# Designs tried in a protein design run: peptides against a protein of PDB entry 2FGR. Part 28

Target 1, 331 residues: chain A of PDB entry 2FGR
Amino acid sequence: SSVTLFGIVDTNVAYVNKDAAGDSRYGLGTSGASTSRLGLRGTEDLGGGLKAGFWLEGEIFGDDGNASGFNFKRRSTVSLSGNFGEVRLGRDLVPTSQKLTSYDLFSATGIGPFMGFRNWAAGQGADDNGIRANNLISYYTPNFGGFNAGFGYAFDEKQTIGTADSVGRYIGGYVAYDNGPLSASLGLAQQKTAVGGLATDRDEITLGASYNFGVAKLSGLLQQTKFKRDIGGDIKTNSYMLGASAPVGGVGEVKLQYALYDQKAIDSKAHQITLGYVHNLSKRTALYGNLAFLKNKDASTLGLQAKGVYAGGVQAGESQTGVQVGIRHAF

## One batch from the design tools (peptide; made by RFdiffusion4, then SolubleMPNN)

Design b1_p10_5_s2 (from b1_p10_5, 5 letters changed)
Fold by OpenDDE base, seed 1:
Parts: structure tokens; C-alpha cells; sequence
Structure b1_p10_5_s2 (fold): chain B 331 residues (1-331), chain A 10 residues (1-10)
């Protein structure tokens, strides 16, 4: 049996030039290059190629010292693994987000990431961004000559919001091919939620691919998210991402990523472009900088996610510029 | 009890 303590403390100085009032925000933020976390994990060899595992992980907020408390909402799983793959029980990343966010060159955090995994419809469920679920059972296959898959089901446990009676039920999975420089995957998910107290299905389809040329990596995402309301029209967003990264001088990485969010329910687009640099001082410690531009069109009000400083929207049709400069330390 | 590097991810 083993128990490993691990974590990341990532803290930055962040700036955005506009909030919802059109004013600038700046201060100390968190999780600009990687999500700050504290975790415990371990394994037990049960013999015969079977292993038990546990994983407990919570978010760290270095700016306020976790003033709102600490929990294991990032992951709280027990697992069995072997030649058959891995079965997990407990709150985790849903299989679709776990796989498809791997194509985000900004590690799904800070001001640069793909923001497609979002609550686009004011869904009232706790996880209506499609990232995690409570009461989750997950299965991950081994890699068979590049081919792999993951599947998940989360129980609603008769959770209700308004007239919706199945809130938090998730079903989803992905199929993937991961071999050498190539990765490609397709994810499908449905989650039950509520919008305005009415039952709503959050349907998601995501395609991802990346190729590592050695000198650079290209990565892309195509996503459709659709909130199908029992009463009212569908709230559909098509999200697109294209990114490139390259190593610099053996100790650095430069990243450039573009995303488009086509918000069909308001006939409005947002364009995001981010330049990032990571400088590795060691295997554990890095300096980083991110520069992001978000251009909202028409009725779009999206904001950059400067966690700890400002993660809200802007006025309709307004553009936002964000900067983060920080330290990431892993242990 | 060991210290281990955290993996990247959301």
C-alpha cells in the first residue's frame, strides 16, 4: 500500500481591463497555469494483476488561504484497476471532460483555456458546465494499440429543482485513438438539469485532435452544447478551438490558442485569442505569463476567467483584455 | 507516505 501527498500552488498577479461596469480589475489570482490543488492518492496491490486505489483532491486558493473552506470536490474516488482497465466510484471529472479537455493547451484553467465546457443556459445544476459529476461510476479501458474509451454514469438520486426530478443524472463517454504523435477522440454526454425550474437536457458532443510534430504541437476542439428545455427553444452553442505550442530553449514553452464561441440562442459570437509562456525554473517550479483577448460581438457578454480577481461577464459586445503573471509550484 | 508531483489537468 502507498499513500502520496501531492499538490500545486499556482498564484498570479492578474489584470482585466473591463468588468461588468466597464472598469478594470486587478489583484492576486489563482490557478493561471494549472489549477491549484491538494491531494492524497494511493494504491494497494491485491495480487493477480488487480489493484485498489483511492484519490482525494481539493482546490487550493492561495490568495485567501481557502477562506471558503477545503473539500475534495475535484476528485473523491475509490477504484479497482487491472488488465480490464479501471472502474472508479465517486465524484470525479466525467469521462468526456477528462479526455476532451486534454486537447486544451492551457490546461483548462486561467485566462487562456477553451471555455466550451460551460453552463451556457443558466442551468441550475451544480455541474452544468459538464466537467464533473457527483454519484459517478466511471470505467476506462486499457489502451489497445492506440484505441481507448471511457464511460460514465452519475445517479440523480431523485434530486429535484423546481419541477425537474432527475437533476444531476449524467450519461456519457468517449472513444479515442492515442498513438505516438497523434491523439483523436469523440465524446458524447447527456446531463439532466433544470433551467428556470424546468427540466432540461444538457447534450454535448465534442471532437478533439492533436498532433505533435516534435518542434511544435497542434491541437483542436469542435464542440456543440445544447440545453434542450421542456418548455422553450434549445440553447445551443458551437465552440471551436485551434492551438499551437512549441518548446523554447529546453526550459520554456510558448502557446497560442484561438477559440470561437457561436452562441446560437442570442445569434452572437465571441472570439478568444491567448498567448502564453511557461518558463521552467525546475521540474517543480515555473514562472508563467498569459495575455488574452476576448472579443464579444452583438449580445455576447463572455469574460475571461481570472480566478481570484474577476471571472464575471462584460457588457454586451464589449472586448476584454487579460494578463496573468505568476508562479506555479508542484509538490 | 511519499511526496509525488501533481499531474496537470482541470
Amino acid sequence: as target 1 above (331 residues)
Amino acid sequence: FTLGLAEDGI
Scores: peptide ipSAE 0.136, ipTM 0.825, DockQ to the pose 0.855
Fold by OpenDDE base, seed 2:
Structure b1_p10_5_s2 (fold): chain B 331 residues (1-331), chain A 10 residues (1-10)
Amino acid sequence: as target 1 above (331 residues)
Amino acid sequence: FTLGLAEDGI
């Protein structure tokens, strides 16, 4: 048996030039390159190629010392694994987000990430961004000559909001091909939620691909998220991403990523462009800088996610500039 | 009981 303590502390100085009032925000932020975390994990060999596992992981907020408390909401799983793959029981990343966020060159973190995994409809469920679920059972296959898959189901446990039943039920999965420099995946998910106290289905389809040329990596995402409402019609967003990264001088990495969010319910687009640089001081410690531009058109009010400083929206049709400069340490 | 590097991700 083994038990490993692990974590990341990532803290930055962040600036955004506009909030919802049109004013600038700046200060000490968290999780600009990687999400700050503390975890425990371990395995037990049961013989015959079977292993038991556990994983407990929570978010760390270095700017306030976890003033709102600590929990294991990042992951709290027990598992069995072997030649058949892995079965997990407990709160985790849903299979779709776990696989399809791997194509985001900003690791779904800070001011630069793909923002498609979002609550687009003011959904009242706790996980309406499609990232994690409570009461989750997940299965992950081995890799068969490049082909792999993951599936998940989360129990609603008769959770209700207004007249909506089955809130928090998730069903979803992905199929993928991962071989050498190539990765490609298709993900499908449905989550039950509520909008305005009425039953709503959050449907998601995502395509991802990447290719590593050695001198550079290219990545892309195509996503449609649809909140299907019985009253008021569907809230649909089509999200697109294209990114490139390259190693610099053996110790650095430069990243450039573009995203488009076509918000159909408000006939409005947002454009995001982010330049990032990471400088490795060691295998555990890095300096980083991110520069992001977000252009909203028409009724779009999207904001950059400068966690710990400002993660709210802006005025309709306004542009926002964000900067993060920070330290990441892994242990 | 060991210390191990955290993996990147959301």
Scores: peptide ipSAE 0.145, ipTM 0.832, DockQ to the pose 0.885
Fold by OpenDDE base, seed 4:
Structure b1_p10_5_s2 (fold): chain B 331 residues (1-331), chain A 10 residues (1-10)
Amino acid sequence: as target 1 above (331 residues)
Amino acid sequence: FTLGLAEDGI
């Protein structure tokens, strides 16, 4: 049996030039290159190729010392694994987000990430961004010749919001091919939620691919989210991402990522461009800088996610510029 | 490697 303590402390100085009032925000932020976390994990060999596992992981907020508390909302799983793959019980990343966010060159955090995994519809469910679920059972296949898959189901436990039943029910999965420099995946998910107290299905389809050329990596995402409301039109967003990364001087990495969010319900687009640099001081410690530009058009109000400083929206049609400079330490 | 997404509210 083994138990491992692990974590990341990522803290930055962040700036955004506009908030919802049009004012600048700046300060000490968190999770600019990787989400700060503390976790415990372990395995037990049960013999015959069977293993038990546990994983407990919570977010760390280094700017305030977790003033709002600490929990294991990132992951709280028990698992069995073997030649059949892995079964997990407990709150985790849903299989679709676990796989499809791996194509985000900004590690799904800070001001640079692909923001497609979002609550686009003011959904009232706790996980309407499609990232995690409570009451989750997940299954992950072994990798067979590059082919792999993951499936998940989350119980709603008869949770209700307004007249909506089955809130928090998730069903989803992905199929993937991961072999050497190539990765490609298709994910499908449906989550039940509420919008305005009315039953709503959050449908998601995501395609991802990446190729590592050694000298550079290309990565892409295509996503559609659709909140299907029983009353009112569908809230559909098509999200696109293309990113490139390259090693610099043996210790650095430069990243450039573009995303487009075509918000159909408001006939409005947002464009995100992020330049990032990571300087590895060691295997565990890095300095980083991110520069992001978010252009909202028309009725779009998207904001960059400068966690710990400002993660809210901006005025409709406004552009936002963000900067993060920080330290990431992993243990 | 568990990628942690920034959750709105976490």
Scores: peptide ipSAE 0.039, ipTM 0.728, DockQ to the pose 0.080
Fold by OpenDDE base, seed 3:
Structure b1_p10_5_s2 (fold): chain B 331 residues (1-331), chain A 10 residues (1-10)
Amino acid sequence: as target 1 above (331 residues)
Amino acid sequence: FTLGLAEDGI
């Protein structure tokens, strides 16, 4: 058996030019290039090609020293793996987010990421962003000539909010083709939640693809998220992303990503453009900078996610500029 | 007990 301690400490100076009042915010933020974390993981060989595994991982907040406490909400799994693939029990990334966020060149972190995996409807469930689930069973296939898949089911355990039952139930999965420079995936998910104390289904469909040309990588996402409500009509968002990354001087990476969020329930669009740079000082330590522009139109109030400084919305139709400059250390 | 590099991800 083995046990590995691992982590990331990522801390930055961040600025946004507008909050919900129209004022600037700045300070020390966290998780601008990678999510800061502390984890334990290990494996046991059971013989016959069967392995047991565990994984315990929590978020670190370096700006306040985890003043709100520490937990294993990032991942808390036990697993069996072998030639059949891997079965996991416990809180984790849902299969759809685990696969489809891999096409985000900002790794779903900082002010630059694709923000499609979001609670678009003021859903009252704890994981209405479609990223993780409690009470999750997941299965991941091996790679068969490029083809692979993942499936998950999370139990609701009769959780209720208002008149909504089955809150927190998840069912979803993806199919993918991963071969050499090419990756492509289709993900489908449904989660049970509540909006205004009423039962709501969060339906999600996501297409992702990337190609690595060696000198540059291109990546794209197409997503539809729909909160289906019995009263007040559906809340639908179509999200689009296109990004490129390239190595710089053998020690750096530049990233450029565009996203469009077409918020159908308010007939309003938001445009996001992010430029990122990572400079590797070593295998474990990097400097980074992110510059993001978010243009809201009409009734759109989206804000950049400057974690530890400001992650709220802005006034309707306002544009926000964000900057992060920081250090990432992995151990 | 081993120290290991954290993997990137959400």
Scores: peptide ipSAE 0.137, ipTM 0.839, DockQ to the pose 0.881

Design b1_p10_5_s3 (from b1_p10_5, 4 letters changed)
Fold by OpenDDE base, seed 2:
Structure b1_p10_5_s3 (fold): chain B 331 residues (1-331), chain A 10 residues (1-10)
Amino acid sequence: as target 1 above (331 residues)
Amino acid sequence: FELGLAEDGI
């Protein structure tokens, strides 16, 4: 049996040139390169290739010392694993987000990430971004000649909002091919939620692929999210991402990523371009800088996610520039 | 009881 204490503290100075009032925001922010976290994990060998596991992980906010408290909402699982793969019980990343966010060169963190895993419809469920779920059972296969898969189901436990009676139910999974420099995946998910107190299905389809050329990596995502409402019609967003990364001087990495968010319900697009650099001072410590541009068109109000400084929207049709410069330390 | 590197990701 083993128990490991682990974590990341990532803190930055951040700036955005516009908030919802058109004013600049700046200060000390969190999680610009990696999400700051504290966790405990461990395994027990049960013999015959069977292992028990646990994982408890919560977010750290270095700017305020966790003034809103600490919890294990990142992951709180018990598991059995072996030659059959892994079964997990408890709150975790849903299988679709766990696999398909791996194609984001900004690791779904800071001002540069792919923002497709979002609550596009003012859904009233706690996890309407499609990232995590409560009451989750997950299964992950081994890798068989490159082929792998993951599946999940989350119980709603009769959670109600307005007239919706199954809020928080999730069903989803992915199939993937991971072999050497190539990765490709297809993910499908449905989550039950409420919008305006009415039952709504959040449907998601995501395609991802990457190839590592050694000198550079290319990565891409194609996603459709659809909040299916009985009244008022569907809220559909098509999201696209293309990114490249390259090692620099053996100690650095440069990243460039573009995303397009085609918000069909408001006939409006947003364009995101991010340049990032990471400088490794050691295996555990890095300096980083991110520069992001977000251009909203028409009725689009998207904002960059400068966590701890400003993560809200902007005025319709406005452009936002964001900068983060920070330190990441892993232990 | 050990200290270990955290995995990257969301």
Scores: peptide ipSAE 0.100, ipTM 0.768, DockQ to the pose 0.895
Fold by OpenDDE base, seed 3:
Structure b1_p10_5_s3 (fold): chain B 331 residues (1-331), chain A 10 residues (1-10)
Amino acid sequence: as target 1 above (331 residues)
Amino acid sequence: FELGLAEDGI
């Protein structure tokens, strides 16, 4: 049996030129290149090719020293694995987000990530961004000649919000082909939630692909998120992403990513473009910088996610510029 | 008990 303690401390200086009042925000932020975390994990060989595993992981907030406390809300799983793949019990990334966020060149972190995995409808569920779930059972297949899949189900446990029942139920999965430089995936998910105290289904379909040319990597995402409301009509967003990354001088990586968020319920688009650079000082320590520009059109109010400084919206039709410069250390 | 390396992810 083994037990490993691991973590990341990622802290930055961040700036955004506009908040919801039109004022600038700046200060010390967290998780600009990787999410800051503390975790424990381990495995036990049970013989016959069967292994038990555990994983406990929580977020670290280096700017305030976890003033709101510490928990294992990032992952809290026990698992069995073998030639059949892996079964996990407990809170984790849902299979769809675990696979499809791998095409985001910013790893769903900082001011540059693909923001499609979002609560688009003021959903009242705790995980209405489609990223994680409580009460989750997950299964991941081995890789069979490139083909792999993952499936998940989360129990609602009769949770209610207003008149909505079954809140927090998740069903979803992906199929993928991962072979050498090529990765491609299709993900489907449905989550039950509430909007305005009324039952709502959050439906998600995501296509992802990437190709590594050695000298550069290209990556893309196509997503539709739909909050199906019994009253007031559906809230649909089509999200698109295209990105490129390249190694620089053997110790650096440059990233450029564009995303478009077509918010159908308000007939409004937002455009995001992000330039990122990571400089590896060692295997464990890096310096990084991110520069992001978010252009809202019409009624769109999207904001960049400068965690620890400002992660709120802006005024309708306003543009926001964000900068992060920081240190990431992994242990 | 060992010190590991954190894996990248959300």
Scores: peptide ipSAE 0.132, ipTM 0.817, DockQ to the pose 0.876
Fold by OpenDDE base, seed 5:
Structure b1_p10_5_s3 (fold): chain B 331 residues (1-331), chain A 10 residues (1-10)
Amino acid sequence: as target 1 above (331 residues)
Amino acid sequence: FELGLAEDGI
């Protein structure tokens, strides 16, 4: 049996030039390169190739010392694993987000990430971004010559919002091919939620791929998210991402990523371009900088996610520039 | 009790 304590403390100085009032925001932010976290994990060998596992992980907010408390909402799982793969019970990343966010060169955090995994419809469910679920059972296959898959089901437990009676139910999965420099995946998910107190289905399809050329990595995402409402029509967003990263001087990494969010319900697009740099001072410690530009068109109000400083929207059709400079330490 | 490197990701 083993028990490992692990974590990341990532804290930055962040700036955005526009908030919802058109004013600048700046201060100390969190999780600019990696999400700050504290966790416990371990395994027990049960013999015969069977292992038990546990994982408990919560987010750390270094700017305020977790003033709102600490929880294991990042992951709280018990598992069995072996030659059959892994079965997990408990709150976790849903299989679709766990796999498809791996193509985001900004690790789904800070001001640079792919923002497709979002609550596009003012969904009233706690996890309407499609990232995690409560009451989750998940299964992950082994890797068979590159081929792998993951599946998940989350129980709604008769959670109600307004007239919606299945809130929080998730069903989804992915199929993937991961072999050497190549990764490719297709993910499908449906989550039950509510919008305006009415039952709503959050349907998601995501295609991801990456290739590591050694001198550079190319990565891409194609996603459709659709909130199917009984009244008022569907809220559909098509999201696209293309990114490249390259090692610099043996200790650095430069990243460039573009994303397009085509918000069909408001006939409005947003364009995001992010330049990032990570400088490894050691295996555990890095300096980083991110520069992001978000251009909203027409009725689009998207904001960059400068966590701990400003993560709200902007005025319709406004552009936002964001900067983060920080330290990441892993232990 | 072992100190282990945190894995990257969301």
Scores: peptide ipSAE 0.138, ipTM 0.816, DockQ to the pose 0.874
Fold by OpenDDE base, seed 1:
Structure b1_p10_5_s3 (fold): chain B 331 residues (1-331), chain A 10 residues (1-10)
Amino acid sequence: as target 1 above (331 residues)
Amino acid sequence: FELGLAEDGI
């Protein structure tokens, strides 16, 4: 048996030029290159190729020392694994987000990430961003000549919001091909939630692909989210991402990523472009800088996610510029 | 200590 303590402390100085009032925000932020975390994990060999596992992981907020407390909301799983793959019980990334966020060159954090995994409809469920679920059972296949898949189901446990009686139910999965320089995946998910106290289905479809040319990597995402409300029109967003990364001087990585969020319910688009640089001082410690520009059109109010400084929206049709400069340390 | 880098992201 083994138990590993692990973590990341990522803290930055962040600036955004606009908040919801049109004012600048700046200060000490967290998780600009990787999400800051503390975790415990371990495995036990049960013989015959069977292993038990556990994983407990929570977010760290280095700016305030976790003033709101610490929990294992990132992951709290027990698992069995073997030649059949892995079964997980407990709160985790849902299979769709776990796979499809891997195409985000900004590691689904900071001011540069693909923001498609979002609560687009003011959903009242705790995980209406489609990223994690409570009461989750997940299964992941082995990799068979590149082919792999993951499936998940989360129990609603009769959770209610307003008149919605199945809040938090998730069903979803992905199929993928991961071989050498190529990765490609298709994810499908449905989550039950509430909007305005009324039952709503959050449907998601995501395509991802990447190719590593050695000198550079290209990555892309195509996503549609649809909140299907029992009463009222559907809230649909089409999200697109294209990114490139390249190693620099053997110790650095440069990243450029563009995303488009076509918010159909308000007939409004947002454009995000981010330039990032990571400088590895060691295998564990890096300096980084991110520069992001978010252009909202029409009724769009999206904001960059400068966690710990400002992660709210902006005024409709306003543009936001964000900067993060920080230290990431992994242990 | 293993690098927590393996699951970058949210």
Scores: peptide ipSAE 0.073, ipTM 0.759, DockQ to the pose 0.431; fails the geometry check

